# Designs tried in a protein design run: peptides against a protein of PDB entry 4GMN. Part 5

Target 1, 375 residues: chain A of PDB entry 4GMN
Amino acid sequence: RYANITLLALVTLASIGTDFQETLVKGNQGSRESPISAADEEWNGFDDADGDAMDVDQKSSSGEDQEEDYEEIDVKEDDEDDDDDSITSEMQADMERVVGADGTDDGDLEDLPTLRELIQTAVPQLIRLSNLPIDSDESLTIQSHALSALNNISWTISCLEFANGENANIHNAWYPTAKKIWRKTILPILEADSADLKLATQVTSLAWAVARVLHGETPTDGNPHRKFISLYHSSKQQAGGNSNSIEEPEDPFQGLGVKCIGVVGSLAHDPAPIEVNREVGVFLVTLLRQSNNVPPAEIVEALNQLFDIYGDEELACDKEVFWKDGFLKHLEEFLPKMRTLTKGIDKRTQPELRTRADEALLNLGRFVQYKKKHA

## One batch from the design tools (peptide; aimed at target 1 N151 S158 I170)

Design b1_p9_2_s2 (made by RFdiffusion4, then SolubleMPNN; from b1_p9_2, 7 letters changed)
Fold by OpenDDE base, seed 3:
Structure b1_p9_2_s2 (fold): chain B 375 residues (1-375), chain A 9 residues (1-9)
Amino acid sequence: as target 1 above (375 residues)
Amino acid sequence: SSRINPFDL
């Protein structure tokens, strides 16, 4: 009886977190591009005040355009007005305030009562439930649902803009809670010899969501970046051996390999220890060198993480890792491979993967040119 | 079969 109520409450919290994320994504589609496309912002370099817009001289080679009659697939937007009545008018009002308010820097959530209750009341209970002794299938089910609810809440918060002091009240309220999720939920699972691939996937998704806010300020205790690098390699070995591998998710960006890359990339940002940054940077550059055996979505994620980690030349990791370990050469040698990889993706069958690969290819070209000017 | 910890491979 209590277990069914706890399960229903956890399912409800997980749904609320999903619906909140979907509404934030839909609300952002009317203004700035999706929080996925905040990683798809064309890497313009840091502000070199010399706006030499490279006129890409599109040398118009007049090839006879065979007008392939693109049948305009009238994608009926079936506006399935799934009026998912799951979002309370109070939650919707909290979301509208998050998009529009100059946040106070004090971590006060007086104006965001639903978000405050999620962070202050729900998350501490979910952390407690994720730490229960696993002694039954019921305790495993409770842990899985607690991780799912923590994942959805953490992902939703990680989709907020925190640059330039935006949403500083939410950031300051979330930051100590995110560190608590890391230390009390994530690390104990990484240290436990009892994790299966399902549990490892759930904790890796949660770890990415948490690390997307904490970045290099994520606790480095126990070298968790090595655990996620090991998990990456382990997942590849299992997929190659038994045809009963967990079906790769239909979305190539939801794969465990992408999640591992996203976690370790986020962990390697400044002010991460230079040794952590180096181990992650070498891992990511090694994926590019081995790209013939790496899914395209993992290459896209590894490139974006490399741009974010090494974009700033004022950071210690630029001199001590990027230049010292010769990463520019590996990125330059990867450009022709990336062009071939991107051209090999069918726009009709994998439109998102093709768009994200075209953007990552463009950014790779710009990044290599930038780093060559600043050498 | 020792369940290989997926984090220790």
Scores: peptide ipSAE 0.101, ipTM 0.769, DockQ to the pose 0.020
OpenDDE base, seeds 1, 2, 4, 5: peptide ipSAE 0.101, 0.100, 0.098, 0.099; ipTM 0.769, 0.768, 0.763, 0.767

Design b1_p9_2_s3 (made by RFdiffusion4, then SolubleMPNN; from b1_p9_2, 6 letters changed)
Fold by OpenDDE base, seed 3:
Formats: structure tokens, C-alpha cells, sequence
Structure b1_p9_2_s3 (fold): chain B 375 residues (1-375), chain A 9 residues (1-9)
């Protein structure tokens, strides 16, 4: 009873987070290609696999064929259009306010009561549920659903604009909670060193969503960037051994490799320690050098992360890492490989991957020219 | 919106 109520509440919170995200995506489709497509697919997690095969004992009683004229009760299926309007009118009003709100600097979400309740009441409970001792399949299920709900909420918030002080109230309310998710949910799971690839994928997705807001202000204690780099390499070793068991996600951008790149790229932004930035930058540049064995989606993400990390010449990482470690040469040497890779993607079968690769190739050429001019 | 990169036209 309590487990089913907790499960239903977690499912409802995960659904609400998805619907918020979809509505933000639809609203933002008029503006530039945000990497929002990387968040939508993970809701497939309700395997209704508990088909209790009730062995209906075939009692072969040969009772006579009384043709009972079953009056076909024309049950009008009222197509109750279950307009699963999971988005309450209050949630929709909060979303319309987020799109229109001039950023008041007060971290008071007085005008956003639903978002306030999600951040202040729901998320702290989800953090507790994600940090339960795993002693049963029930506790593992609760953890998975708590991670899914945290993922959806964190992704939704990460799709908001925070540049130039936009949505500062939401940013200021979320920031301490995001750090708490990192310290109380993400780090403990990463430290447990589980061989569970499903759990690793869930925590990495959540870590990316959180790191997309915190960037270089993400807590660096315990060197989490090295854990995600290790997870990247471990995931590649497992995929090479058992080609039959890892359903590659239908979306090439939902892969654990892409998620690991997204996390470590986000962690390396200013004001990250120069040592963290260097280790991540070397990892990303090494992927480009080894691109013959790297999925195209991971190359696209690695390029975008390199552009975002090293795009500003005024940052300490430009001089101390980009120029000092000779990254420009590696990017120039990669240009002809990227042209070949991009041309090899079929526009008919993988239209999104081709579009994002064409964009990343264009940006790589422009970025290399920019850096040569500013050398 | 993504901050327009200095090399994006």
C-alpha cells in the first residue's frame, strides 16, 4: 500500500516534469536549437513486466451450449479523450510567467507557486528517496523513480535562460538545491562503484542536467570529472564485449557516452579549477584524435563542449590550457575528418544527427578561423 | 537562447 502510493507519487512527479519540459520545448522551438532533444526519451521506464500468469485451471466441464443471446450492450465508448492534461492551469500559468518574467533579483518564487513547491517541497523528498539504503528490489525501484523525477525537474530547469541575469529568481532558488542534489544524490551513487549500467545512465543524465546550470561552480570535491571519464571508458569496454545486450538508445544523443561528455564539458566551464579544465579538455581533444572509433553523436557533443569552454579569449583557460596545450592544431587536423564523418551520415535515416553534425562542422571551421585571427 | 558565439554570424 505505502509503496504503491509512493510509486504513484513518483510517477506523477516524473510525468509533470516531462510535460513541463515538452511545453518549454514547444515554446522555445521558435528560438535557437537548444540541446533539449537529449532529455525527452527517458520516460519509457514503466516495464509492466509483472504479468502474474494466473494459471487459470482448465476445468474442461463440457456444459451444454446454451446460446445465451448476449445483448450487445452498445457501451458507447465515451471517448473520454483522456486529454491527460497533466499540465494543470496553474502549471501552465507558471510556465507563461517564466517565459515573460523580467528577472527580479529576489530568489523569492512568490509569483511561481508550483515551481516553488517542486523545488522546496518535492525535490528534498526525492533526494531522501534517492539516498535510501538499497536492501530490496523495492528500494531499488524507489531509487530509480526518484532519480527519474529529479532528472526531469533538473532538465526542465536547465532549459531556462539564465544568461545576463534572466530568470535570476529561479536560478537563485534552484542553485542551492542543485548543489544538494549533486552532494546527496549524485556523488554517493558515483562512489558506490556499481556495475549497474542503468543506474549509471540515470545518475549521469541527472548529473548533466544539474551541471548545465552549475557549470564550473559544480562541487569539485572527489574529482567527479574523473569518475565520469572512467564511466565513459568502462561503458565502451562493456559495449565491445556483449554486442547483444545493450540496446543502443534509438536517439544517438541519449547514449551514456554523450551524457558523460555533456557532464564533464559542463564541469570544465569557468570558474572550474584549471586542472579540472585541462583534464576535461585533453579528454575531449583525445576523442577527436580517436574519432574513427567514436560514435558521431559523441563527436558532435565533444565539439560543442570545446566551443563553449574555449570560446572566450578573456578566460584563464584560453591561455593556460587551449593555447598552452596546443588544442588549435588538433582541431585543424580534425577538420578533414569531420567533413568525412558528416558526409557519411545519411540524411534520410538520421536527419537530426546529420543536421547537428553539419552545424558542428560549420562551427569548427569558424572557431578555427577565429582562434587563428586572435592568436 | 545560447549566447551567440563570437564566430557565429
Amino acid sequence: as target 1 above (375 residues)
Amino acid sequence: ARVKRPWEE
Scores: peptide ipSAE 0.199, ipTM 0.854, DockQ to the pose 0.457
OpenDDE base, seeds 1, 2, 4, 5: peptide ipSAE 0.192, 0.189, 0.198, 0.204; ipTM 0.860, 0.860, 0.854, 0.855; seeds 2, 5 fail the geometry check

Design b1_p9_2_s4 (made by RFdiffusion4, then SolubleMPNN; from b1_p9_2, 6 letters changed)
Fold by OpenDDE base, seed 1:
Structure b1_p9_2_s4 (fold): chain B 375 residues (1-375), chain A 9 residues (1-9)
Amino acid sequence: as target 1 above (375 residues)
Amino acid sequence: MRRKRPWEE
């Protein structure tokens, strides 16, 4: 009885996190359907599709009028009122305020009561549930659902802009909680060194969502970047041995390898220790050098992370790592390989992967040219 | 909106 109530509450909290994400996406994207997977799925990342509207010059080809008389098939839209009763009017009102709010520095979230209760009341309980002793299949199930709920909430918050003091109230409320998730949920699971790839994927997704907000301010205790690099390598060794058992996610960007890259990339941002930045930068550049054996999605993510880490020449990591360790040469040598890789992606079967690879290739060319001008 | 990178035209 208590277990079923706990499971129902965890499923409901996971759905709430997804519904917030959907509402934020619908609010920010006036027209582009990013396929948000079903409400019961663990949300594993947002495509930061920088809406660089490629102004596709629609060359008006005047093709002639053929009046084909298509019979009006009166498809009665059965309005299946999918009363997706998941989005409460209070949640919708909170999301409308988040999208519209000039970020008041009041970390009290007075105007965001649902988000406040999620952060202050729900998340601390989810952290406790994720850290219970695993002594049964039931306790493992509870941990998994608690991780999924934490993941969805953390991802949703990570999609908010915190640059330039935007959403400062949400950032200030989330920041101590995000550090608590890291220290009390993520680190203990990573230290348990479980051979469970499902659990490793869940904790890595959560770690990425948390690290997207904390960046280089993520707690460095126990060198977590090395644990995720180790997990990356271990996941590749396991996939090579048992070709039959790990269904590669249908989405190339939802793979454990991509998630590991996203985590370590986020951890390497300023003000991360230069040694952490260096180890991550060397890892990412090494993936590019070994690109013949690396999935294209992981290359795209590794490039995006390198651009974000080393895009600012004012940062200490530019001089002490990027220039000192000769990363520009490796990026230049990778340009022709990236062109070949991108051209090898079939636009018909993998349209998203091809688009993101075309963007990453364009950006790599621009980045290399920029760095050459600022050398 | 992601910060426009200094090298993004």
Scores: peptide ipSAE 0.172, ipTM 0.863, DockQ to the pose 0.461
OpenDDE base, seeds 2, 3, 4, 5: peptide ipSAE 0.161, 0.156, 0.036, 0.170; ipTM 0.860, 0.856, 0.785, 0.863; seeds 3, 4 fail the geometry check

Design b1_p9_3 (made by RFdiffusion4)
Pose (drawn by RFdiffusion4):
Structure b1_p9_3 (pose): chain A 285 residues (1-30, 108-237, 251-375), chain P 9 residues (1-9)
Amino acid sequence: RYANITLLALVTLASIGTDFQETLVKGNQGDLEDLPTLRELIQTAVPQLIRLSNLPIDSDESLTIQSHALSALNNISWTISCLEFANGENANIHNAWYPTAKKIWRKTILPILEADSADLKLATQVTSLAWAVARVLHGETPTDGNPHRKFISLYHSSKQDPFQGLGVKCIGVVGSLAHDPAPIEVNREVGVFLVTLLRQSNNVPPAEIVEALNQLFDIYGDEELACDKEVFWKDGFLKHLEEFLPKMRTLTKGIDKRTQPELRTRADEALLNLGRFVQYKKKHA
Amino acid sequence: ITLSDPTPR
């Protein structure tokens, strides 16, 4: 039963995680009662995956169970984070998911992040999941082991398809948990790291630049948030952004539209937003 | 159902 009974169940639950995304798209061209697949994924499939993700690991075979369990959690978490939850959008699905997303973080991402050593493959898997979860949690994400510091160290150390880089994952997840209403110091650190990436953009892969700019725009674009005054202005983030604008223009034009298009058009939007961003705040003390 | 802006994975 081994090859069939356990591994097959996980790979299939993960595929179900992937393909539910097509239901969302096709559903649009036309208490999760209306979405039983999603209801079952969250209430039934996910609790067992958190369990499996936790357990040793005493042996290599259970090393594969953990990996597959992480793959399914990842695919579900990603698909769910493909929904719009800003404002009151999709509130029914948000309430069904949010507590579970907190559990995945506390019971899965965090214990694994506690033992630093040793894998790159596994370090890549947890960051992917953590990024998916934090896209929904938005600074409501738990601040316990000061996880942003660990993902920050993971970025620099793992320095040794552009958007699948682990570094892009480290930027996104740390950037997502630093939105309001996060601890103002957690925000300061993450914001400093994201800005430092620009000051020292001399060797940062272009995709990581685009993600850093999107994360910053996503965080400091509201003057009512304490961190806009407490960090953005207090630490003068504005100067680095104004200084980076010329540097950003040349790197964007350094990208072959023909080889490959997506990064180029994405980077064009970031410089566009970067310019508009330098204006809006320039107008605010 | 409202979908979010696409984000590369």

Design b1_p9_4 (made by RFdiffusion4)
Pose (drawn by RFdiffusion4):
Structure b1_p9_4 (pose): chain A 285 residues (1-30, 108-237, 251-375), chain P 9 residues (1-9)
Amino acid sequence: RYANITLLALVTLASIGTDFQETLVKGNQGDLEDLPTLRELIQTAVPQLIRLSNLPIDSDESLTIQSHALSALNNISWTISCLEFANGENANIHNAWYPTAKKIWRKTILPILEADSADLKLATQVTSLAWAVARVLHGETPTDGNPHRKFISLYHSSKQDPFQGLGVKCIGVVGSLAHDPAPIEVNREVGVFLVTLLRQSNNVPPAEIVEALNQLFDIYGDEELACDKEVFWKDGFLKHLEEFLPKMRTLTKGIDKRTQPELRTRADEALLNLGRFVQYKKKHA
Amino acid sequence: PKLPPRPTS
């Protein structure tokens, strides 16, 4: 039963996690009662995956169960984070997911992040999941072991298809949990790291530049948020952004539109947004 | 913002 009974069930639940994304797209061309697949994924499939993700690991075989369990959690969490939850959008699905997303973080991402050592493959798996969960949680994400510091250290140390880089994952997840209403100091650290990435953009992969610019736009674009005054202005983030604008233009033109297109067109949007961003706040004390 | 490609395991 081993090869069939356990591994097959996980790989299939993970595929179900992947393919539910097509239901969302096709459904648009035409209490989760209307979405039983999603309802069963959250209420039934996910609790067992959190359990499996936790347990040792005493043996290599259970090392694979954990990995597969993390793959399914990742696919589901990613697909769900592909929904628009800003404003009042998709509120039914948000309430069904948010507490569970908090559990996945506390019971799965956090204990694994507690024991630093040793894997890169596993370190990559947890950051991918944590990035998916934090895209929904948005600073409401738990601040316990000061996880942003660990993901920040993971970025620099793992320095030794452009958008699949682990470094991109570290930028995204730390950037996502630093949105309001996060602890203002947690925001200061994450914001400092994201800006430092630009000041020292001399060696940062272009995709990591685009993610850092999108995370910053996503965080400090509202003057009513305490962190816009408490960090963005208090630490003068504006100067580095104005200084980075010329540096950003040359690196964008350094990208072969023909090899490969997506990064280029994505970076064009970031410089475009970077320019518009330097204006909006320039207009605000 | 636009989303990146789905993460790989």

Design b1_p9_4_s1 (made by RFdiffusion4, then SolubleMPNN; from b1_p9_4, 5 letters changed)
Fold by OpenDDE base, seed 3:
Structure b1_p9_4_s1 (fold): chain B 375 residues (1-375), chain A 9 residues (1-9)
Amino acid sequence: as target 1 above (375 residues)
Amino acid sequence: FPLLPAPTV
């Protein structure tokens, strides 16, 4: 009884996060195409796949033909208008304020009551639920749903523009909570070193969403970038051995490899320690050098992360890492490989992957020219 | 660095 109510509440919070995101994306499609990584884990509903068909042995009792007149129970189709407009009018009003806010005010979330309750009331409980001792399948299920809800909320917030002081009130409210998610949910799960790749995928998606806001201000305790690089490599070793275990997601951008690249890329932004930036930059450039064995989606993500990390010549990482470690040469040598890779993607079967690869190829050519001009 | 969208062909 209480478990089912908790699960339903977690499901509802995950749905609220997704629906809020979809509408923010639809509202913001008139502004910058920031590559919203399709890594928005839509809460794929309860796969009630545990229909353990209790083989109820139909005992063949030859009971006589009583023509019981089935009174046609006029099932009034109550048109339950599944007004699955899961977005409450209050959520819609909060979202319209977020999209419309020339937000110069470092104010509290007084004008955003739904978002305030999500950040201040729901998220602290979700963090607690994600930290319960795993002692049963029920506790594992609760953890998974708590991670899903945290993921969707964190992704939604990460799709907001925070540049130039936009949405500063939301950023200031979220920032301490995002650090709490990192320290209390993400790090403990990564330290438990579970062989569960489903849990690893969920925590990595959440870590990416959180790191897209915190960037180089993400807590560096325990070198989390190395844990995600290790997870990247371990995931590739498992996929090569057992062709049967984890269905690669139909979306190539939902793969654990892409998520790991997105996390470590985000962690390497200024003001990250130069050594963290270097280790991540070397990892990303190494993927490009080994591109024959790397999925195209991971190459696209690795390129985008490299453009974002090293796109500003005023940053210390430009001089101390990009130029010092000779990254320009590797990017230039990768251009002909990227052209071949992009041309190899079928526009009919993988239209999104082809579009994003064509974009990344264009941007790579421009980035190499930019860096050569500023050398 | 300003990223550009892929040209719509």
Scores: peptide ipSAE 0.041, ipTM 0.736, DockQ to the pose 0.059
OpenDDE base, seeds 1, 2, 4, 5: peptide ipSAE 0.039, 0.038, 0.022, 0.023; ipTM 0.750, 0.744, 0.633, 0.637

Design b1_p9_4_s2 (made by RFdiffusion4, then SolubleMPNN; from b1_p9_4, 5 letters changed)
Fold by OpenDDE base, seed 3:
Structure b1_p9_4_s2 (fold): chain B 375 residues (1-375), chain A 9 residues (1-9)
Amino acid sequence: as target 1 above (375 residues)
Amino acid sequence: FPLLPPPTV
């Protein structure tokens, strides 16, 4: 009874997070295609996989033809108009303010009451639920749903523009909470060394969403970038060995490998320590060198992360890592391989993957030309 | 670095 209410509340919070994202995407279709498709972790509904096929032993009792007059129970179709208007009018009004806020106001979330309650009331409870001792299947289920709700909220917030002081009120409210999610939810799960790839995927998605806002200001305690690089390699070893590996998600951009690349790329941004930036940059460039054994979606993500990390020549990582470690040569040598890879993607069967690969190829050519002019 | 928008199909 209490478990079902907690579960329903977690489902509702996850739905609210998704619906917030969809409406932000619909409102913001005029600004840069950030990889929003990676934030569409739809709440994968209850896998009612507990189809305990009760073998109803059909005992063949030849019971006589009683014409039971089936009283036509006039099932009033109560058209429960499931007005699955899951978007409350208050939530929609908060979103219209977030999309329309042309204001550098360091203001409190007083004008955004729904978002305030999500950050200040819901997220602290979700962090608590994700940290419960795992001693039952019920506690595992609660943890999974708490992670999904944290994921959806964190992804939605990560789709907001925070450049040039935009949404500064939301950024300032979220920033301490995002650091708390990192320290209290993400790090403990990564340290538990679980063989559960489902849990690893959920925590890695959440880590990416959080790191897309915190970037190089993400807490460096315990070298989390190395844990995600290790997880990347471990996931590739498991997928190659068991024919019962988790079905690769239908969306190639929802794979654990892409999520690991997104996390470590985000962690490597300024003001990250130069050694963290170097280890991540070497990892990403190594994926490009080994591209024959790497899924195309992971190559696209690794390229985008490299462009974002090393796109500014004024940053210390440009001189101390990009130029010093000779990354330009590796990017130039990868150009002909990227052209072959992109041409190998069928536009009919994988239209999104082909579009994003065509973009990444164009950007790679421009980035190499940019770096050659600024050498 | 200014990224290109996705190629218009």
Scores: peptide ipSAE 0.042, ipTM 0.727, DockQ to the pose 0.064
OpenDDE base, seeds 1, 2, 4, 5: peptide ipSAE 0.017, 0.032, 0.023, 0.024; ipTM 0.692, 0.544, 0.677, 0.684

Design b1_p9_4_s3 (made by RFdiffusion4, then SolubleMPNN; from b1_p9_4, 6 letters changed)
Fold by OpenDDE base, seed 4:
Structure b1_p9_4_s3 (fold): chain B 375 residues (1-375), chain A 9 residues (1-9)
Amino acid sequence: as target 1 above (375 residues)
Amino acid sequence: FPLLPPPLI
């Protein structure tokens, strides 16, 4: 009974996160398509009044008192810098500015308090639910829905512009929460080394959404870039061995391989440690060298990540990695292969993949010319 | 390095 209520709440939170993403995408496209009537599922919050929801009936099996002397592991309370995750009244005004800029009707402004409550109230609960012990199909279902809700919220926020101090109050409120999602949800699931490709795809999608905001400021503890590179390679080996139809996502850009590239690319941006940047840069350039066995969507993503990481000549990674490790030569040698790859994509059957490949090819030619002038 | 914006469809 409680599980069904929790599942309904998680589905509703995941829906709200999607509806905000759709609104932001529609606003940015300037399409005056009438909002599909989002069902007025008023998010009524978690009513904290039902404190009885987690009475796990610990059947007291009286097993004998072995006083094992648990050494007090002095868990140094690392001073969790109580980075006050408080959303200020200024953040509410900045959210009103975000939604009001999209030219959506005054009705979408009523949902901005909901985004605030999603970050402050719902996300901490979703982090807790994503960390439940997996001991049943029910707990696995709860984790999957909590990860889905976190993914949709994180993707929505990652679609906001934060360049040049735009939406700074949203960025400042999200930034500590995004680090908490990374440390408390993403890292523990990656450390568990589960063979569940569905779970791996969910956590990698969430990790990409989070890393699109945090970039090189994403926590580097435990070398998460190596885990996502490992996951990339493992996913390719599993797809080749089991003829169990992993339904290749209908969208080639939603594949686990693309998501792994998007994560590690985002992690390698300045101010990432130069060795993290190097390992990611070498991985991405290696995909281009091995392009005959790499899906076109992964090549497009790897190119875009390389342009973003190495686009600025003032960054330490330009001198210490791009030039030092000879990446320009590999990009120049890849240019004729990219032309062949792009021309091989059928415009009729894969129009989006062809468009994004034509763009990446054009940008590759420009990037190689840019770097040759700034050598 | 300025990426080309996606073609406005």
Scores: peptide ipSAE 0.043, ipTM 0.703, DockQ to the pose 0.070
OpenDDE base, seeds 1, 2, 3, 5: peptide ipSAE 0.041, 0.029, 0.040, 0.038; ipTM 0.712, 0.524, 0.707, 0.723

Design b1_p9_4_s4 (made by RFdiffusion4, then SolubleMPNN; from b1_p9_4, 5 letters changed)
Fold by OpenDDE base, seed 5:
Structure b1_p9_4_s4 (fold): chain B 375 residues (1-375), chain A 9 residues (1-9)
Amino acid sequence: as target 1 above (375 residues)
Amino acid sequence: FPLPPPPLV
């Protein structure tokens, strides 16, 4: 009885976390219907400086009609209006305020009552439940659901913009809680060195969501980046040995390898210790060098993490790691391999993977060109 | 911007 009520509450908290994320994604899509002309913006790093619009007036010219007869595939929109009335009017009003709020500096969430109760009331209980001694299948189930709820809440918060002081009230409320999740939930599970790949995948997803907000300010106690690099390598060894182990997720970006890359990439951002940044950067560049044996989704994630870590030339990691360890040469040597890899992805069977690979290839070209100008 | 991977259901 108590367990079933606890499990239902944990499933409900996990659902609430998802519903908030969907609402944030829908809200951000409505604001993005300005067609960013993605073609001609020179990649200038991650400097959020308000740079004036240059008018480039490029003229004309002619090329031939090929009438490709597009057979109108009558996609029956089965409008299954699953009106999942799960989103409360209070949750919607909180999300509308988050999307529209000019940042108040006070870490007071008085104007965001649902989000406040999630951070201040729910998350501390989820941390407690994720730390219960595992002595039964029931306690393992409670831990798994508590990790799922923490994951969904943490991912939702990690989808908010925090650059330039945006959402500073939410950031300030979340930051100490995120550090507590890291120290109390993530580190103890990573230190237990469990052979449970399901638990490892859950804790790694949560670690990525938390590290996407904390970046280089993530607690460095016990060198967590090395634990995730070790987990990456261990996951590859297990996948090669038993054809009867965990079904690879249908989504290539849900793989434990991608999640490990996302965590260690996020951990390597400024103000991470240069030694942490170097170990992560060398790991990521090594994946590119070994790309023939690495899933395409992991290559895409490793590239994005390398751009995010080394995009700013003013950061100490640019001089002390990127240039000093000769990363530009490895990225330049990888360009022709990335073109081959991207072209090998079928747009029809893997449209998302192909799109993200085309973007990562474009960004790699721009990044290499940028770094060559600033050499 | 690449969408974060969907939450674990």
Scores: peptide ipSAE 0.025, ipTM 0.765, DockQ to the pose 0.614
OpenDDE base, seeds 1, 2, 3, 4: peptide ipSAE 0.023, 0.024, 0.024, 0.022; ipTM 0.755, 0.758, 0.760, 0.748

Design b1_p9_5 (made by RFdiffusion4)
Pose (drawn by RFdiffusion4):
Structure b1_p9_5 (pose): chain A 285 residues (1-30, 108-237, 251-375), chain P 9 residues (1-9)
Amino acid sequence: RYANITLLALVTLASIGTDFQETLVKGNQGDLEDLPTLRELIQTAVPQLIRLSNLPIDSDESLTIQSHALSALNNISWTISCLEFANGENANIHNAWYPTAKKIWRKTILPILEADSADLKLATQVTSLAWAVARVLHGETPTDGNPHRKFISLYHSSKQDPFQGLGVKCIGVVGSLAHDPAPIEVNREVGVFLVTLLRQSNNVPPAEIVEALNQLFDIYGDEELACDKEVFWKDGFLKHLEEFLPKMRTLTKGIDKRTQPELRTRADEALLNLGRFVQYKKKHA
Amino acid sequence: IKLKDSLPW
């Protein structure tokens, strides 16, 4: 039963995680009672995956169970984070998911992040899941082992399709958990790392530049948030952004629209937003 | 249901 009983169940739960995304798209062209597949995924499928993700690992075979369990958690968490939860949007699904997303972080992502060593494949798997979960949690994400420091160190050290880079994952997840209402110092560190990426954009892959700019726009675009004054202005993030604007224009034009289009059009939007962003705040003390 | 756009992973 081994090859059929366990691995097959995980790979299929993960595929179910992937394909539910098509239900969301097709459903639009036309208490999760209306979404039983999603209801079952969260209430039933996910608790068992958190369990499987935790356990040793005593043997290589259970090394594969953990990996597959992480794949399913990843697909589900990703698909769910493809929903709009800003404002009051999709509130029913948000309340069904948010506590579980906290569990996945505390029980799965965090213990695995505790033992630094050794894998790159596994380090990639946990950052991808953590990025998915933190896209929903938005600084409400737990700040315990100071995880942003670990993902920050993971970025620089793993320095040795542009948007699948692990580095892009490190920027996104650290950037997502530094939104308000996060600890102002956690925000300061993450913001400093994201801005430093621009100051030293001399060797940063273009996709990681686009993600850093999107994360910054996503964090410091509200003057009512304590971190806009406490960090953005207190540390003068504005100067680096004004200085980076010329540097951002040349790198964008350095991208072959024909090989490949998506990064180019995405980077165009970032410079566009970068310009508009330099104006809005320039107007605010 | 409203969907949010995102980058590939």

